# Peptides against a protein of PDB entry 4N78, part 258

Target 1, 186 residues: chain A of PDB entry 4N78
Amino acid sequence: HFQVICRLLGYQGIAVVMEELLKVVKSLLQGTILQYVKTLMEVMPKICRLPRHEYGSPGILEFFHHQLKDIVEYAELKTVCFQNLREVGNAILFCLLIEQSLSLEEVCDLLHAAPFQNILPRVHVKEGERLDAKMKRLESKYAPLHLVPLIERLGTPQQIAIAREGDLLTKERLCCGLSMFEVILT
Target 2, 155 residues: chain B of PDB entry 4N78
Amino acid sequence: MAELQMLLEEEIPGGRRALFDSYTNLERVADYCENNYIQSADKQRALEETKAYTTQSLASVAYLINTLANNVLQMLDIQASQLRRMESSINHISQTVDIHKEKVARREIGILTTNKNTSRTHKIIAPANLERPVRYIRKPIDYTILDDIGHGVKW

## One batch from the design tools (peptide; made by RFdiffusion4, then SolubleMPNN)

Design b2_p25_6_s3 (from b2_p25_6, 7 letters changed)
Fold by OpenDDE base, seed 4:
Structure b2_p25_6_s3 (fold): chain B 186 residues (1-186), chain C 155 residues (1-155), chain A 25 residues (1-25)
Amino acid sequence: as target 1 above (186 residues)
Amino acid sequence: as target 2 above (155 residues)
Amino acid sequence: LFESMTRSDDELEKVIEEQLKELEE
């Protein structure tokens, strides 16, 4: 699903969606969530001592349930605050999954374009074979596929300009060195 | 452009008019041949003349049709060439616009990006002295430290 | 990375306008 969304929206659509999500998250955090957090801080027990270990895990759990009973019974916390936190969580997950999906698409594009851009994979050298000889053979094999040099030789000046721009845009991808998710977390 | 204009405005309309005129002329020739055959004392000669006029008329019409057809084909070839040039120009503009849109889109998404921090995997230089696995001496957790914190029953 | 984004929108718009003018001729 996220791959389809990435293909449908493209860079521009993804940017718009992420900007709007950031606005929503900011609004939730600075508005309702902040208000509930302030209220919770006021009603939190000032002194919460650790129960003795002799009470065991069930006793310790019951102790904390008792100490937080008033907070847990606060109906608006469950219905409003937790819902808003779920929305924030979903937004974060959405951004993460979109970035991952976009990165996969970009990697695929780079791999598909590589033979046409004189980008050759590292070939495994068997014992006794020279890496240089194999690479030279590979270069010779894919030399006719080099798009920009081919168009420079056979194309019009306008076609050459477009080919160069297209080549540049193909090489420049977010997955090569940029992260959106890190910006979202700040 | 001048050749196309000449074909559209002069040659093709002229050819169509010539074909129309040939119809009227053929009717006159037919009338002449009929009258000549009726009035002629030498019917064999009149028949041979009619055959000659018929052959000539057919040849003339065939020539007019062929000329007109060639002119129409030439016109279509010129127009097809013009359309191909126009298509090429439109495609070039379209590609330029697409590249521009892509650049704009990348600027917009670029604002939402930061450089990936390649955490230099600090080679955790394993301290050369593999500290002998200190026998995990399960030091009994002295829970007495928690005695002052818990409300547990002072046994 | 993304050096192509440094080109001004104004320059690209001018190129497009010039190409459109050529098409109209």
Scores: peptide ipSAE 0.027, ipTM 0.699, DockQ to the pose 0.495; fails the geometry check
Fold by OpenDDE base, seed 5:
Structure b2_p25_6_s3 (fold): chain B 186 residues (1-186), chain C 155 residues (1-155), chain A 25 residues (1-25)
Amino acid sequence: as target 1 above (186 residues)
Amino acid sequence: as target 2 above (155 residues)
Amino acid sequence: LFESMTRSDDELEKVIEEQLKELEE
């Protein structure tokens, strides 16, 4: 599903969705969640000392339960605050999955474009064959597929310009060194 | 452009007119041949003359038709070439616009990105002395002790 | 990376305008 979304939205659509999600997350964090956290901080016991180990596990549990009773019984915490936190979590996960899916698509595009851009994979050299000879053979095999040089030789100036720009756009991808998810986490 | 205009405005209409005139002339020739045959004492000679005129007339018409046809074909070829040029121009503009849109899109998404910090994960060299993981024997917390304190539904 | 992102929209608009003018001609 995320791959399909990435293909459908493209860079612009993904950017818009990510921006809106960031706004939503910011709104949730700075609004409702912040208010609940402040309220919780106010009702939190100022002094919560570790009970003596002599009370045993049941006594310690009862102690903490008693200290946190008001917080646990706060119905709005479960219904509103936790829901908002889930929404934030879902948004983060969504962004992560979109980025991962986009990266996969970009890598696939790069791989598909590689033969046309004079980007040759490192050939696995079997024992006894010279790497250089294989690479030269590979270069020779794919030389006719080099799109930009081909268009530069046969195309109009306008076509050449478009081809160069297209080549640049094909080479420059987010997966090459950029992360959206890191921006979302800060 | 000038050639196309000449074909459309002068050559093709002119050819059509010539063909029409040729039709009129053929009628005159036919009338002449008929009259000549009727009036001539030498019917054989008149027939041969008619045959000659007919051949000449047919050749003339064929030439006119061929010329007209070639002009029409030339006109169509020029128009087809113009359409192809126009299509190419439109395609170039379309591609330019698409590239522009893509660049804009990339700028927009780029604002939302940061450089991947390849933190060189320092290989945490596991200290050689594997301190024996103290088997945290999770003593199962017997929660049965709490059965008596809570609102346990006494079945 | 992404040098294409630094290109001004103005330059691209000029190119488009020039191409459009060529079509009108």
Scores: peptide ipSAE 0.028, ipTM 0.694, DockQ to the pose 0.501; fails the geometry check
Fold by OpenDDE base, seed 3:
Structure b2_p25_6_s3 (fold): chain B 186 residues (1-186), chain C 155 residues (1-155), chain A 25 residues (1-25)
Amino acid sequence: as target 1 above (186 residues)
Amino acid sequence: as target 2 above (155 residues)
Amino acid sequence: LFESMTRSDDELEKVIEEQLKELEE
């Protein structure tokens, strides 16, 4: 689904969606969640010590459950605060998954474009073969596919300009060194 | 453009008229040949004359048709060339617009990006002293403080 | 990386306008 969304929205659509999600998240965090957190901090037990590890996970859980019983039983916390936190969580997950899907699409595009841009993969060399010779053969094989040089030779100035820009846009992808998710987390 | 205009306005219409006129002339020639053959004492001579007129008429019509056809073909070629040029221009503009839109889109999404960072390792420090659990005394929490935040009932 | 994004909208619009003018001629 996320791959389809990425294809459908493109960079523009993804940007818009992410911006809106960030606004929503910000609103939730600075609004309801912040108020609940402040209130909870005020009513939080001043002294809540860590129980001994000897109590085990169940005992530790019961201890904290008992200490926070009144807070956990607050109905509005479950209905409003936790719901908002779920929304924030969903937004974060959405952004993560979109970025991952987009990165996959971009990598695929880069791989498909590589033969046309004189980007050759490292060839496996068998014993007794020279890497240089294989690479040269590979280069020669794909030389006719180099789009920009071809257009530079045969095309009009306008075509050349478009080809160069297209080549640049093809090479420049977010997956090459940029992350959206890190920005969302800050 | 001048050539196309000449073809459209002069050569092709002129050729069509000439061909039409040729049709009427051929009918006249046929009538003449028929009458000449009937009235002539020397039928052999009349026949040879008819052959000559027939050959000439066919040659003339063939020439007119060929000329007209060539002019039409030339017109179509010129028009096709013009259309190709227009198409090329439109395509160039379209591509430029697409590139522009893509750049705008990338700029917008780029604002939402940062350089990829390597994950930092975190050190976990264990508490130094295990504290004994303090006896829990339940104190009622006043949640009225939250009445203004949600859909709570103000008492 | 993403040098293409550094171009101003104004510059790109000018290029488009120039191409449109060429088409009109």
Scores: peptide ipSAE 0.025, ipTM 0.694, DockQ to the pose 0.409; fails the geometry check
Fold by OpenDDE base, seed 1:
Structure b2_p25_6_s3 (fold): chain B 186 residues (1-186), chain C 155 residues (1-155), chain A 25 residues (1-25)
Amino acid sequence: as target 1 above (186 residues)
Amino acid sequence: as target 2 above (155 residues)
Amino acid sequence: LFESMTRSDDELEKVIEEQLKELEE
């Protein structure tokens, strides 16, 4: 599903969606969630001592449950605050999955374009074969596919300009060094 | 451009007119040949003359048709070439626009990105001194303080 | 990283305008 969304929206659509999500998340964090957190901090026990490890995990859990019982039982916390936190969580997950899907699409594009851009794959050298000879054969095989040099030789100035721009846009991808998810997490 | 205009405005219309004129002339020639054959004492000579005129007329019409056809074909070739050039220009503009849109899109999404950093995982350090569990005396929390926060139902 | 993103919108508009003029011609 996320792959389809990435294909349909493209860079422009993804940017718009992510910007809107960031606005929503910001609004939730700075608004309702912040207010609840401030209020909860005021009602939180000032002294919460760690129970002795001797009580075991169940005893420790019961201790904290007891200390937080009144907070957990607050109806508005469950209905409003936790819902907002869920929305924030969903937004984060959405951004992560979109970025992952976009990265996969970009990698595929780069791989498909590689033969046309004089980007040669790493060749496995079997024992006894010279790497140089294999690379030369590969270069010779793909040399006619080099699009920009071909157009530079045969094309009009306008075609050459378009080919160069297209080549540049093909090479420059987000997956090469940029992350959207890291921006969302700060 | 000048050649196409000449074909459209002068040569093709002129060829059509010439063909039409040839039709009227052929009728006159036919009438002449018929009358000449009827009036001539030497029917063989008249027939030979008619054959000569017929051959000449057919040759002239064939020439006119061929010339006109070639001019029409030439016109179509020029028009086809113009359409190809126009198509190329439109495609070039379309590609330029697409590249521009892509650049704009990349700028927009680029603002939402940062360089990938290898985040070092911070180790959670356990507190050194386990404080004795304080007997938890449950103090009732007054939640009325929260009544003014959010869209909750005021009970 | 993205040199293509640094190109001014103005330059692109000029190129488009020039191409449109060539079509009118």
Scores: peptide ipSAE 0.025, ipTM 0.698, DockQ to the pose 0.544; fails the geometry check

Design b2_p25_6_s4 (from b2_p25_6, 12 letters changed)
Fold by OpenDDE base, seed 1:
Structure b2_p25_6_s4 (fold): chain B 186 residues (1-186), chain C 155 residues (1-155), chain A 25 residues (1-25)
Amino acid sequence: as target 1 above (186 residues)
Amino acid sequence: as target 2 above (155 residues)
Amino acid sequence: LFESMTRSDDVLEEVMAAAQAELAA
């Protein structure tokens, strides 16, 4: 699903969606969530000591549950605050999944374009074969596919310009060094 | 452009007119040949003359048709070439627009990106000394302080 | 009356010459 969304929206659509999500998240965090957190901090027990480890996990859990029982039972917290937190969480997850899907699409595009851009993968060399000979053979095999040189030879100045720009746009991808998700976490 | 105009406005219409005129002329020639044959004392000579005119007439018509056909073909070729040029121009514009849109889109998404950083994994260290458990005294929380934040009813 | 036809004489001669060449081959 996310792959389809990425294909449909493209860079522009993804950017718009991400920006809007960030706005929503910011609004939620700085608005309702912040207010609830401030209020909860005021009512939070001032002294909450760690129980002894001898009580075991169930005892410790019961202790903290008892300490926070009144807070947890607050109806508005469950209905409003936790809902907003879920929305934020969903937004974060959405951004992550979109970025991952976009990266996959970009890698796919790069791989498809590689033969046309004189980008050759490292080939596995079998025993007895020289790497250099294989690479030369590959270069020769794909030489006719070099798009930019071909257009430079046969094309009009306008076509050459477009080809160069297209080549550049094809090579420059976000997955090569940029992350959107890190900005979101930030 | 000038060649196409000449074809469309002069040569093709002229050829069509010539062909039409040829039809009228052929009818006259036929009438002449018929009358000449009837009136001539030497029927063989008249027949040979008619054959000559027939051959000439056929050649003339063939020439006119061929010329007209070639002009039409030439016209179509020129038009096809013009269409190809237009197509090329449209494609060029389309590609330029697409590249521009892509650049804009990339700038827009680019502002939402940062360099990938390898985050250091921090090990969570447990505190060494657990403080003695203090008997938990449950204090009731006054939730009325939250009424101004939520959708609660102010009493 | 025959001016349009007389203009085609060169074409006729060419066609006849071509036909003769094909027949001789």
Scores: peptide ipSAE 0.010, ipTM 0.630, DockQ to the pose 0.008
Fold by OpenDDE base, seed 4:
Structure b2_p25_6_s4 (fold): chain B 186 residues (1-186), chain C 155 residues (1-155), chain A 25 residues (1-25)
Amino acid sequence: as target 1 above (186 residues)
Amino acid sequence: as target 2 above (155 residues)
Amino acid sequence: LFESMTRSDDVLEEVMAAAQAELAA
């Protein structure tokens, strides 16, 4: 599903969606969540000592339940605050999954374009064969597929310009050195 | 351009007029042949002359039709070539616009990105045995993990 | 064949002219 979304939206659509999500998250954090956190801090017991181990697990649980009774009984915490936190969490997860899906798509594009851009895979050299000879053979094999040189030879000046720009756009991808998710966490 | 204009304005209309004139002439020739046959004492000679005129008329019409057809075909070829050139121009513009849109999109998304801190992971000592590129098995992303987090309608 | 057809048109015009001259006459 996320792959389909990435393909459908493209870079522009993804950017718009992420910007809107950031606005929503900011609004939730600075508004409702902040207010609830402040209220919770006021109601939080000032002194909560660790109960003695002699009370056992049930006794310790009851102790904390009693200390947090006012917080647990705060009905608005469950209905509003936790819901907002879920929304923030979903937004973060959405951004992460979109970035991952986009990265996969970009890698696939790079791999598909590689033979046409004079990007050759490293050939495993079997014992006894010269690496240089194999690489030369490989280069010779894929030489006719080099798109930009082909268009430079056969195309119009306008076509050449478009081919060069297209080649550059194909090579320069976000997955090569950029992260969106790190910005979102900041 | 000059050739197309000549075909459209002169050659094809001229050919059509020639065919129309030929029709009128053929009617006259037919009338002449009929009258000549009726008035001639030598009916056999008159018949042979009529056959000759008929053959000639047919040949003339065939030539006119062929010439006109060739001119029309030539006109269509020139027009097809013009359309191909226009298509090429439109494609060029379309590609230019697409590239521009892509650049704009990349600028917009670029604002939302930061450089990946490539942690200097220790030099992966290339094991002497180049491990076979593990076939990237596309593990389907199991989205069911998200089913418990969102208010997804359990169908 | 095309040359023969073009010649036929010229001959047709000549014959038509001659026929018209005979009819006018």
Scores: peptide ipSAE 0.007, ipTM 0.626, DockQ to the pose 0.008; fails the geometry check
Fold by OpenDDE base, seed 5:
Structure b2_p25_6_s4 (fold): chain B 186 residues (1-186), chain C 155 residues (1-155), chain A 25 residues (1-25)
Amino acid sequence: as target 1 above (186 residues)
Amino acid sequence: as target 2 above (155 residues)
Amino acid sequence: LFESMTRSDDVLEEVMAAAQAELAA
């Protein structure tokens, strides 16, 4: 699903969605969640000491439940605050998954374009074979597929310019060193 | 463009007119030949003359048709070439626009990105003393120790 | 043959002109 979304939206669409999500998250965090947190902080017990371990886990739980009774019973916490937190969580997950899907798509594009851009994979060298010989064979095999040089030889100046720009755009992908998710987390 | 215009406006219409005129002329020639044959004392000569005119007329018509056909073909070729050029131009514009849109899109998304911090994997300096892998002899956990703990129904 | 064909129109016009002259006379 996320892969389809990435393909459908493209870079521009993803950017728009991400921007809007960031706005929503910011709004939730700075607005409703912040307000609830402030309110909760106000109603928090001023002095909450760790009970003695002799009370055991049930006793300790009961103690904290009693101390936090007003907070736990706060109906709006469950209905509104937790919902907003879920929304934030979902937004984060969405961003992560979109980025992952986009990265996969970009990697696939790079791999598909590689033969046309004189990017050769490292060939597994079997014992006794010279790496240089294999690489030379590969280079020779894919040499006719080098798009930019081909167009430079056969194309018009305009076509050459377009080919070069296209080549650049193909090589420059987000997955090469950029992360959106890190921006979302900061 | 000038050649196409000449073909469309002058040569092809002119050829069509010439062909039409030739038709009219042929009819007149036929009438002449018929009359000449009827009036001539030497029928054989008249017939030979008629044959000559017929051959000439057919040749002229064939020429006119061929010329016209070639002009039409040339016209079509020029038009086809023009269409191909237009297509190429449109494609070029389309590609340029697409590239531009892609660049804009990438800039937009780029604003939302940061450089991946390649955490320098600190070379885990392997401690010098490779502690001999203590053969972890997995002693089978004897769960029988728990047999006496709980109200389990002795089957 | 093609040269003969191009000349044919001129000959045809001449013949027609001659024929018309005879018809007018």
Scores: peptide ipSAE 0.008, ipTM 0.627, DockQ to the pose 0.007
Fold by OpenDDE base, seed 2:
Order: C-alpha cells, then structure tokens, then sequence
Structure b2_p25_6_s4 (fold): chain B 186 residues (1-186), chain C 155 residues (1-155), chain A 25 residues (1-25)
C-alpha cells in the first residue's frame, strides 16, 4: 500500500501529505496532549515512594493503583488523550513507512538507470582474474548505453540540455543521503 | 511555407484542371480520328495518324498524372515535416515543464529532509586485552534495604 | 485541341521514344 501511495503521489504529493501530517501532529502535541499532560502533572502524587517488598506483588500493585486512582478514574484520559497519542504514533509510523517505501522506489530507479549512467556494479572477481580487466570489459560492454554521451554526440543543443538535467535528476535521490524521518522526530 | 502554398493553390489545382481538360481533349481526338478514318480515302494513313495521336495522348496523360502525383507527394512530405517539427517542439516544451515541476517537487520535499547521519561505523577496535569475564557472582539482592523507603506499615 | 499535349512536348518525346522502343522490341 505504501509503495502504491509513493508512486501515485510522487515527491510533491508526499511533501504535501508530510507537511499536513506534521501540522496535525504539532497541533495534537501542543494542544490537547499538552493540556492533558499539564492536568496529569497537577494530580500526580508529589511523593510516591516504593512500598516495602513485604507487601508482595499484589500489595504493591494495589498501592500504585491507590496512588494513581485519580488519574485512572479520569475517563477522558483513556478516550481522548490516549486516542490522540495513538494518532501521533500512527502519524510517526506512517512517515516511517512512507520514507522506507520511497527509499525502495528510489533505489529501484537508481538500479534501473545505472547501466545508462555509467554506474557499473562491482563485479565478483574469481580467483586469478584482474578486477581492472573485468571492469574495463564491463565498461566497454555498456558504453553504448550511456545516454548523456550518446545524446551529446547525436542530439541538438536543446536535447543535450534536457538529457543532462534529466540525468542529474535521476542521480539525485533522497535515499542517497537524506532522511525525512529524522526531521519528523525533531 | 511558400512552396506549400504554391502546391496547394496553384500546382495541384492546376494539375487537376489539366487532367480534366485532357479528358475532354481525348474525347475530341477520338471523335476526330473516327470521322477521319470514315471519310478518308487512304485508310492506312488515317490509321497511322490515329496511332500517333493515341500514343501522344497516352504520353500526355501519363505526364500529367506523374506531375500531379509528384506534387501531391511533395505536399504530403512538407506537411509531414511540419508535423514532425511541431511534435519535436511540443515534446521539448513538455520535457522542460516536467523537469521544472520535478525540480520544484524535489525542493519541496527537500525541505522536509535532513542529512542522514552516516554513522561512520568506527571500526570497533576490539580492545587488545580481552578483560577476563569477571565471573558474575549473583549476589542475592537484599530487598530489605528498601524497607525504609516505603510507606510500609511497621507491624 | 491538343493544348495539354503541347505543354508536355519535351517529356512526351522521351516517353514516345521509350514506348516505341518497347513496341519495336
């Protein structure tokens, strides 16, 4: 699903969705969640010491239930505050999954474009073969597929300009060194 | 453009008219040849004259058709070339617009990105001296130390 | 009567020559 979303929205669509999502998250954090947190801080016990181990696990649990009774009984905490926290969590997960899906798509694009851009994979060298010789052979094999040099040789100045720009756009991808998720976490 | 206009307005219509006129003329020639053959005392001469007119007429029509056909083909070639040029121009504009849109989109999404912290995997240089695993002596945790920190009811 | 023929006289001569050659062949 996320892969399809990435393909349908493209960079612009993803940017718009992410921006709006960030606004929603910010609104939730600075608004409703902040208000509930402030309220919770006010009702939190000022002094909550660990009960003696002699009370056993049930006694300790009851102790904490008693200390937090006012918080637990606050019905709006469960229905509204936790729901908002879930929404924030879902938003974060959504952003993560979108970024991962986008990265996969970009990697695929880079891999597909690589033969046309003089990007050659590292060849596994069998014992006794020179890496340089294999790489040179590979370069020679794929040389006719190099799009920009081909267009520079055969194309019009306008076509050359477009090809160069297209090549640059193809090479420059977010997955090469950029992260959206880190921005979302800040 | 001037050549195409000349073909459309003058050469092709002119060729069509010439071909039509040739049809009318051929009919007249046929009538003439028929009458001449009937009225002539020398039938052989009349026949030879008819053959000459027939050959000439066929050659003329063939020439007119060829000229007209070539003009039509030339017209079509010019039009095809114009269409190809238009297509090329449209493609160029379309590609330019697409590239621009993509650049804008990338700028927009770029604002939402930061550089990946390439954690230089510092080669964890294994410390040379493998400190001997200190035998984990499980000391029983004496929880009685916490007895004074809780609200526990002293019985 | 032969205005269309007179305008194509040069090409006509070539075509007639070729046609006569084929007929003689």
Amino acid sequence: as target 1 above (186 residues)
Amino acid sequence: as target 2 above (155 residues)
Amino acid sequence: LFESMTRSDDVLEEVMAAAQAELAA
Scores: peptide ipSAE 0.012, ipTM 0.630, DockQ to the pose 0.007

